# Peptides against a protein of PDB entry 4N78: the designs that were tried, part 231

Target 1, 186 residues: chain A of PDB entry 4N78
Amino acid sequence: HFQVICRLLGYQGIAVVMEELLKVVKSLLQGTILQYVKTLMEVMPKICRLPRHEYGSPGILEFFHHQLKDIVEYAELKTVCFQNLREVGNAILFCLLIEQSLSLEEVCDLLHAAPFQNILPRVHVKEGERLDAKMKRLESKYAPLHLVPLIERLGTPQQIAIAREGDLLTKERLCCGLSMFEVILT
Target 2, 155 residues: chain B of PDB entry 4N78
Amino acid sequence: MAELQMLLEEEIPGGRRALFDSYTNLERVADYCENNYIQSADKQRALEETKAYTTQSLASVAYLINTLANNVLQMLDIQASQLRRMESSINHISQTVDIHKEKVARREIGILTTNKNTSRTHKIIAPANLERPVRYIRKPIDYTILDDIGHGVKW

## One batch from the design tools (peptide; made by RFdiffusion4, then SolubleMPNN)

Design b2_p24_1_s1 (from b2_p24_1, 9 letters changed)
Fold by OpenDDE base, seed 1:
Structure b2_p24_1_s1 (fold): chain B 186 residues (1-186), chain C 155 residues (1-155), chain A 24 residues (1-24)
Amino acid sequence: as target 1 above (186 residues)
Amino acid sequence: as target 2 above (155 residues)
Amino acid sequence: TAEEILEQYRERLNGKFPLFTVPP
């Protein structure tokens, strides 16, 4: 589903969606969530000491439950806070999944474009074969597929310009070193 | 453009008119040949003359048809070439627009991106000696060691 | 093979993304 979304929206659509999501997340974090956090901090016990180990695990748990009773009750009453956190989480996950899907699509595009852009897979040399010979063979095999040089040789100036631009657009992908998710986390 | 215009306005209409005129003339020639044959004392000579006129007329018509056909074909070729050029131009413009749109889109999404901190993936120096792929002998995990652990329902 | 190809693309870009980065 995310792959389809990525294909449908493209870079522009994804950008718009991401921007809007970031705005929503920011609004939630700076607004409602912040208010709840501040309120929770106010109701936090000023002194919460570890009870004596003599009370055992159940006793210690009960002690902490008692100390945090107001917080728990407040949190339970304020389901909106958890909903907002869920929304934030969903937004983050959505962004992550979109980025992953986009990256996969881009990688696929690069894989398909590689023979046309003089990018050859590293040849696994079997024992006894010269790496250089294999590489040369591969280069010779794919040399006719080099699109930009081919167009430069046979094409009009306009076609050459378009080919170069297209080549750049093909080569430059987010998956090559850019991350949107890291921006979301900052 | 001038050649196409000449074909459309002069050559093809002219050829059509010529062909029509030839039809009219052929009818006159036929009438003449018929009358000549009837009135001539030498029927053999009249017949030979008729054959000659017929051959000449057919040749003329064939020539007119061929010329007209060639002109029409030439017209179509020129038009086809013009359409191809137009298509090429449109395609170029379309591609340029698409590239521009893509660049704009990339700039927009780029604002939302940062460089990946590529942790220096330690170049996994592939050990020079490719250890023979140790045939991963899937040793069946003997789960029987767990048989004595827990209240397993003895089926 | 995919990783290798990706790495080659990455190397060619050398961390420069002129289409995605707005020149200051």
Scores: peptide ipSAE 0.395, ipTM 0.790, DockQ to the pose 0.648
Fold by OpenDDE base, seed 4:
Structure b2_p24_1_s1 (fold): chain B 186 residues (1-186), chain C 155 residues (1-155), chain A 24 residues (1-24)
Amino acid sequence: as target 1 above (186 residues)
Amino acid sequence: as target 2 above (155 residues)
Amino acid sequence: TAEEILEQYRERLNGKFPLFTVPP
């Protein structure tokens, strides 16, 4: 589903969706969540020391439960704050999944474009074969497929310009070193 | 363009009219030949004349059809060439627009991107000294020491 | 093979993304 969404929206659509999601997340974080965090900080025990190990794990748990009882019993925390946090989480997950899907699509595109752009797979050298010879053979095989040089030789100036632009558009992909998710996390 | 216009406006319509006129003329020639054959005392001569007229008429019609057909073919070729040129132009414009749209889109999404910090995978320098896998003798952790701490169910 | 191809593309771009980055 995310792959289909990526294909349908394209870069522009994805950008718009991401921007809107960021706005929503920012609004949630700066608004309701911040208010709840402030409130929680006010009700937090001022002194919460680690209980002595002598109380054992159950005792320690009970201690912390008691110290946080007011927070746990805070009804608004369960209803509103957790819901908002869930929304934020969903938004983040959505962004992650979109980026992953987009990356996969871009990688696939690059794989398909590679023979036309003088990008050759690394040849697995079997024992006894010279890497150089195999590479040369591979280069010779794909040389006729190099689109930009071909068009530069045979095409009109307009076609050459378009081919170069297309080549650049094909080569320059987000998966080559850009991340949207890192921006979302900041 | 002038040639195409001439074909469309003058040559092809003219050829069609000529063909129509030829049809009418053929009917007249046929009537003449029939009457001439009936009225002529020399039927052999009349027949030869009819053959000559028929051959001439067929030749003329064939010529008219051929000329018209060639003109139509020429017209179609010119039109096909024009369409190809138009298609090429449209494709060029379309591609230019698409490239532009894509560039705009990429700029927009680019605002939301940052360079991936390739954390230098610190070459985990495999410590040269392969510490001999210290046989982790899993000493059974005797948890009995914990039996005195809490409500341990003595089994 | 996919990773290798991707790496080659990365190398060619050399960390420059003129289409995604606003020129200074």
Scores: peptide ipSAE 0.393, ipTM 0.788, DockQ to the pose 0.653
Fold by OpenDDE base, seed 3:
Structure b2_p24_1_s1 (fold): chain B 186 residues (1-186), chain C 155 residues (1-155), chain A 24 residues (1-24)
Amino acid sequence: as target 1 above (186 residues)
Amino acid sequence: as target 2 above (155 residues)
Amino acid sequence: TAEEILEQYRERLNGKFPLFTVPP
């Protein structure tokens, strides 16, 4: 589903969606969540010592439950605050999944473009074959597919310009070293 | 452009008119030949004359048809060439616009991106004790085993 | 193979993304 979304939206659509999500997240964090956090901080016990391990897991749980009774009983926390946190989490997750899907698509594009851009896979040399000979064969096989040199030789100036621009657009992808998710986390 | 205009406005219409006129003339020639044969005392001569007129008429019609056909073909070739040029121009414009749109889109999304700090700074904290550098024989990790995991992209 | 190809593209770009970076 995310792959389809990436294909449908493209870079521009993804950018718009991401920006809007960031705005929503920011609004939630700075608004409702912040208010609840402040309220929670006010009702938090000032001194909460770790109970003795002798009470066991049930006793420790009961202790913390008692200490946090006012917080747990705060009905608005469950209904509003947790929902907002869920929304933030979903937005972040959405951004992550979109970026991952986009990266996969870009990698696929690069793989398909590689033979046309003189990017050859490193040939695994089987025992007994000369690496140089294999590379030469591979180069000779794909040499006719080099699009930009071909167009430079046979094309009009306009075609050459378009081919060069297209080549650049193909080569420069986010997956080559850019991350959106890191920006979202900051 | 001038050649196409001449073909469309003068040569092809003119050729069509000439062919039509030739048809009318052929009918007259046929009538003449028939009457001449009936009225002539020398039937053999009349027949030879009819043959000559028939041959001439057929030759003239053939010439007119051939000329007209060639002109029509030439017209179509010129038009086809013009259409191809127009198509090429439109394609170039379309591609230019698409490239521009893509560049704009990339700039827009680029604002939301940062360089991946591949800080693989494995700070090789040199352990204080100079233990013998175990030659890390980088066994090439054959990642081909993972090729079947995921969306089938052979890594 | 995909990683190798990606690495080659990465090396060619050398960390420069002129299409994604707005010149200051």
Scores: peptide ipSAE 0.384, ipTM 0.788, DockQ to the pose 0.699; fails the geometry check
Fold by OpenDDE base, seed 2:
Structure b2_p24_1_s1 (fold): chain B 186 residues (1-186), chain C 155 residues (1-155), chain A 24 residues (1-24)
Amino acid sequence: as target 1 above (186 residues)
Amino acid sequence: as target 2 above (155 residues)
Amino acid sequence: TAEEILEQYRERLNGKFPLFTVPP
């Protein structure tokens, strides 16, 4: 599903969606969640000592439940604050999944473009074969497929310009070293 | 453009008119040959003259048709070439616009991106001294020593 | 491998993304 969304929206659509999600997340974090956190901090027990180990795990849990009873019973926390946190979480996950899907698509594009852009896979040299000879053979095999040099040789100036720009657009992808998700986390 | 215009406005219409005129002339020649054959005392001569006129007339018509056909073909070739050039121009414009749109889109999404901190693959240089795996001799941990520490429920 | 190809693209870009970066 995310792959389809990425294909449908393209870079522009993804950018718009991401910007809006960031705004929503920021609004939730700085607005309602912050207010609830401040309120919770005010009602938080000032002194919470570690109960004696003698009470066992159930007793310790009960102790903390008692200390936090007012917080746990705060109905708005569950209904509003937790819901907002879920929304934030969902937004973050959505952004992550979109970026991952986009990266996969870009990688696939690069893989398909590689033979046309003089990018060759490293040849696994079997024992006994000269790496250099295999690489040269591979280069010779794909040399006629190099698109930009081919167009530079045969094309009009306008075609050459378009080919160069297209080549750049193909080579320069987000997956090569840019991350949107890191921006979301800051 | 001038050549195409000349073909469309003068050469092809002119060729069509010439062909029509030739048709009417052929009819007159045919009538003349028929009458001449009937009236001539020397039928063999009249027949030879008819053959000559027929051959000449057919040759002239064939020439006119060929000329007209060639002009039409030339016209079509010029038009096809013009269409191809126009298509090429439109394609170039379209591609330029698409590239521009893509660049704009990339700038927009780029604002939302940061460089991946390539975590320097700290080559975890495996410390050269492979500490010999100390054979953990599983000494049975005698847990009975802990029996005296804490009020454990006597089984 | 896909990783090797990607690495080659990355090396060629040398960390520069002129299409995605707005010149200051």
Scores: peptide ipSAE 0.389, ipTM 0.789, DockQ to the pose 0.679

Design b2_p24_1_s2 (from b2_p24_1, 9 letters changed)
Fold by OpenDDE base, seed 3:
Structure b2_p24_1_s2 (fold): chain B 186 residues (1-186), chain C 155 residues (1-155), chain A 24 residues (1-24)
Amino acid sequence: as target 1 above (186 residues)
Amino acid sequence: as target 2 above (155 residues)
Amino acid sequence: VADEILEQYRERLNGKFPNFTVPP
């Protein structure tokens, strides 16, 4: 699904969606969530010591439940605050998944473009074959597919310019060294 | 442009008219030949004249058809060339616009990106035990794993 | 007859064939 979304939106669409999500997240964090956190901090027990381990897991849980009774019973926390936190979480996950999907698409594009851009995969050399010979054969095989040199030879100046720009755009992809998710986390 | 205009406005219409007129003329020639043969005392001569007119008429019509056909073909070639030029121009513009749009899009998304910190500097805390550096055997990245990427493999 | 027609056609194609004349 995310791959389809990435294909549909493209870079521009993804950017717009991401920006809007960031705004929403910011609004939620700085608004409702912050207010609830402040309120929770006020009602938080000032002194909460770790209960003795002798109480066991149930006793410890009961202890904390008792200490946090006022917080747990705060109805608005469940209805509003947790919902907002879920929304933030979903937004973050959405961004992550979009980035991952986009990266996959970009990699695919690069793979498809590679033969046309004189980017040859390292061929697994079977035992006994010279890597150099295989690479040379591969280069020879794909040499006619080199788009930019071909257009430079046969094309108009305008076509050459477009081809070069296209080549550059093809090579410069986000997956090569850029991350959106890191920006979202900051 | 002048050549195409001449073909469209003068040569082809003129050729069509000439061909149409030739039909009428052929009828006249036929009538003449028939009457001439009937009225002539020298039938052999009249026959030879008829043959001559027939040959001439056929040759003329063939010429007219050929000329017209060539003119039409020439017209079509010129038009095809014009269309190709127009197509080329449109394609160029389209590509330029697409590239521009892509650049804009990339700038927009670029604002939302940062360099991947390769800082996975996992501090290889050298375990105190000098385990022999596992020779990083660069397994050639088998890109064949990616061969299925793009063929709509639903993950 | 066919050869004569072809020859005349060739002449016409070469611009050597006279204009079509209608007998009087």
Scores: peptide ipSAE 0.019, ipTM 0.665, DockQ to the pose 0.006
Fold by OpenDDE base, seed 2:
Structure b2_p24_1_s2 (fold): chain B 186 residues (1-186), chain C 155 residues (1-155), chain A 24 residues (1-24)
Amino acid sequence: as target 1 above (186 residues)
Amino acid sequence: as target 2 above (155 residues)
Amino acid sequence: VADEILEQYRERLNGKFPNFTVPP
């Protein structure tokens, strides 16, 4: 599903969606969630000492339940605050999944373009074969597929310009060194 | 453009008219040959004349058809070439627009990106000295020493 | 094929394309 969304929206669409999500997340964090956190901080017990270990796990749990009784019984916390937190979480997850899907798509594009751009995979050299000879052989094999040099030889100046720009756009992908998710987390 | 116009407006219509006129002329030639053969005392001469006219007429028609056909083919070739040029131009414009749109889109999404801090995979240099797992010699912990320490509930 | 036919006619007509002359 996310792959389809990425394909449908493209870079521009993804950017718009992510910007809007960031706005929503920011609004939720700075608005309602912040207000609830402040309220919760006000009602938090000022002194919460570690209960004696002698009470056992159930006793300790009961102790904390008692200390946090007012918080647990706060109905709006469950209905509003937790819902907002869920929305934030979903937004973050959505962004993550979109980025991952986009990265996969870009990687696939790069893999498909690689033979045409003189990018050859590192060949697993079997024991005994000279790496250099194998690489040269591969280069020779794929040399006729180099698109930009081919167009430079056969194409019009306009075609050459377009080919160069297209080549550049193909090489420059987000997956090569950029992350959107890191921006979301900051 | 001038050549195509000349073909469309003058050469091809002219060729068609000439061909039509040749049809009319062929009928006249046929009538003449028939009458000449009937009226001529020398039938052999009349036949030879008819053969000559027939050959001439056929050659003329063949020439007219060939010329017309060549003109039509030339017209089609010119039109095909023009269409190809137009297609190329349209494609160029389309590609240019697409590239521009892509660049704009990339700028927009780029604002939302940061460089992946490729954390240098610190080569977890496995400490060379694998400290030999100190053979935990499970010394049987003699718990009897603890028997005297604490009020054990006697069962 | 058309060129061959035309060439044959040209040979028969001594290289002169016959003007379609209508007999009087």
Scores: peptide ipSAE 0.017, ipTM 0.671, DockQ to the pose 0.005
Fold by OpenDDE base, seed 1:
Structure b2_p24_1_s2 (fold): chain B 186 residues (1-186), chain C 155 residues (1-155), chain A 24 residues (1-24)
Amino acid sequence: as target 1 above (186 residues)
Amino acid sequence: as target 2 above (155 residues)
Amino acid sequence: VADEILEQYRERLNGKFPNFTVPP
């Protein structure tokens, strides 16, 4: 599903969705969640001392339950605050999954473009073959597929310009060194 | 462009008119030959003249048809070439627009990105001093120490 | 293979991706 979404939206669509999600998250964090946190901080017991270990685990649990009873019983916390936190969590997860899916699509695009851009995978050399000789053979095999040099030789100036720009745009992908998710987490 | 215009406006219409005129002229020639043969005392001469006119007329019509056909073919070739050029131009414009849209999109998404901190996986240099695994001597937790603190609720 | 290709792209970009820069 996320792959399809990435394909349909493209960079622009993803950017718009991410921006809107960031706005929503910011609104939730600065609005409702902040208000609840402030309220909870006010209701929090000022002095919460560790009960004596002599009360045993059940007694200690009851002690903390009693101290936090007002917080736990606050119905609005469960219904509104937790729901907002869930929405924030879902938004973060959505951003992560979108970025992952986008990265996969970009990698696939780069893989398909690689033979046309003189990017060759390192071939596993069988024992006894010189790596250099195999690499040269591969380079020679794929040399006619180099798109930009081919167009530079045969194309019009306008075609050459477009080809160069297209080549650059193909090479420059987010997956090569950029992260959206890290920005979302900050 | 000038050649195409000349073909469309002058050469092809002119050729069509010439062909039509030749049709009318062929009828006149036929009538002449028929009348000449009937009226002539020398039928052999009249026949030879008719053959000559027939050959000339056929050659003329063939020439006119061939010329017209070639002009039409030339016109079509020029038009096809113009269409190809137009298509190429449209494609270039389309590609330019697409590249521009992509650049705009990339700017928009770019503001939402940061450089991946490739954490150089510092080779966790295993500290040379392998701290001897302190044999966790599992000291049996003597739970008997808790026996004295339990006020046994006598049920 | 994918990782190697990706690495080659990274090397060619020589860290010049300060910003997902739109080529002028």
Scores: peptide ipSAE 0.042, ipTM 0.702, DockQ to the pose 0.412
Fold by OpenDDE base, seed 5:
Structure b2_p24_1_s2 (fold): chain B 186 residues (1-186), chain C 155 residues (1-155), chain A 24 residues (1-24)
Amino acid sequence: as target 1 above (186 residues)
Amino acid sequence: as target 2 above (155 residues)
Amino acid sequence: VADEILEQYRERLNGKFPNFTVPP
């Protein structure tokens, strides 16, 4: 599903969705969640000392239950605050999954483009084969597929310009060194 | 443009008219040959004349058809070339627009991106001395010591 | 193979993404 979403939205659509999600998350964090946190801070016991170990596990539990009684009895915490936190969590997860899916798509595009851009994988040299000879053969095999040099030789000036721009756009992908998710987490 | 216009407006219609006129002329020639053969005392000469007219007529019609066909083919080639030029122009514009849209989209998403901190994954140097897993003897926490203190409220 | 190709792309770009960088 996320792959389909990434393909459908493209960079522009993903950007718009991410921006809107960031706004939603910001609104939730700075609005409702902040208010609940402030309220909780006000009702939190100022001095919560660890009960003496001598009270045993039941006594300690009862102590904490008593100290947190007002918080537990705050019905709106469970119904509203936790739901908002869930929404924030879902938004973050959504962003993560979108970025991962986008990265996969970009990697696939780069893999497909690589032979046309003179990017060759390192050939696993079997024992006894000269790496240099194999690489040269591979380079020679794919040399006719180099799109930009081919168009530069055979194409019109306009076609050459488009090819160069296309080549640049193909090479410059987010997966090469950029992260959106890190921005979302800060 | 001028050549295409001449083909469409003058050459092809003219060729069609010529072919139609040729049909009418062929009918006249046929009538002439028939009458000439019937009326002529020298049947051999009349036959030779008919043969000559037939050959000439066939050659003329063949020429007219060939000329017309070539003109039509030329017209189609010119039109095909024009369409290809238009297609090329449209494709160029389309590609330019797509590239522009992509650049705009990339700028928009770029605002939401930061450089990946390539955290040097410190090669987790496996500590050479695998410290023998200290057998965590889970001493069973004997909770029985707590049995005497808790007045368990039977809820 | 994917990682190797990605690394080659990274090396060629030298970490510069002019189309993604917001002009200061």
Scores: peptide ipSAE 0.045, ipTM 0.718, DockQ to the pose 0.595

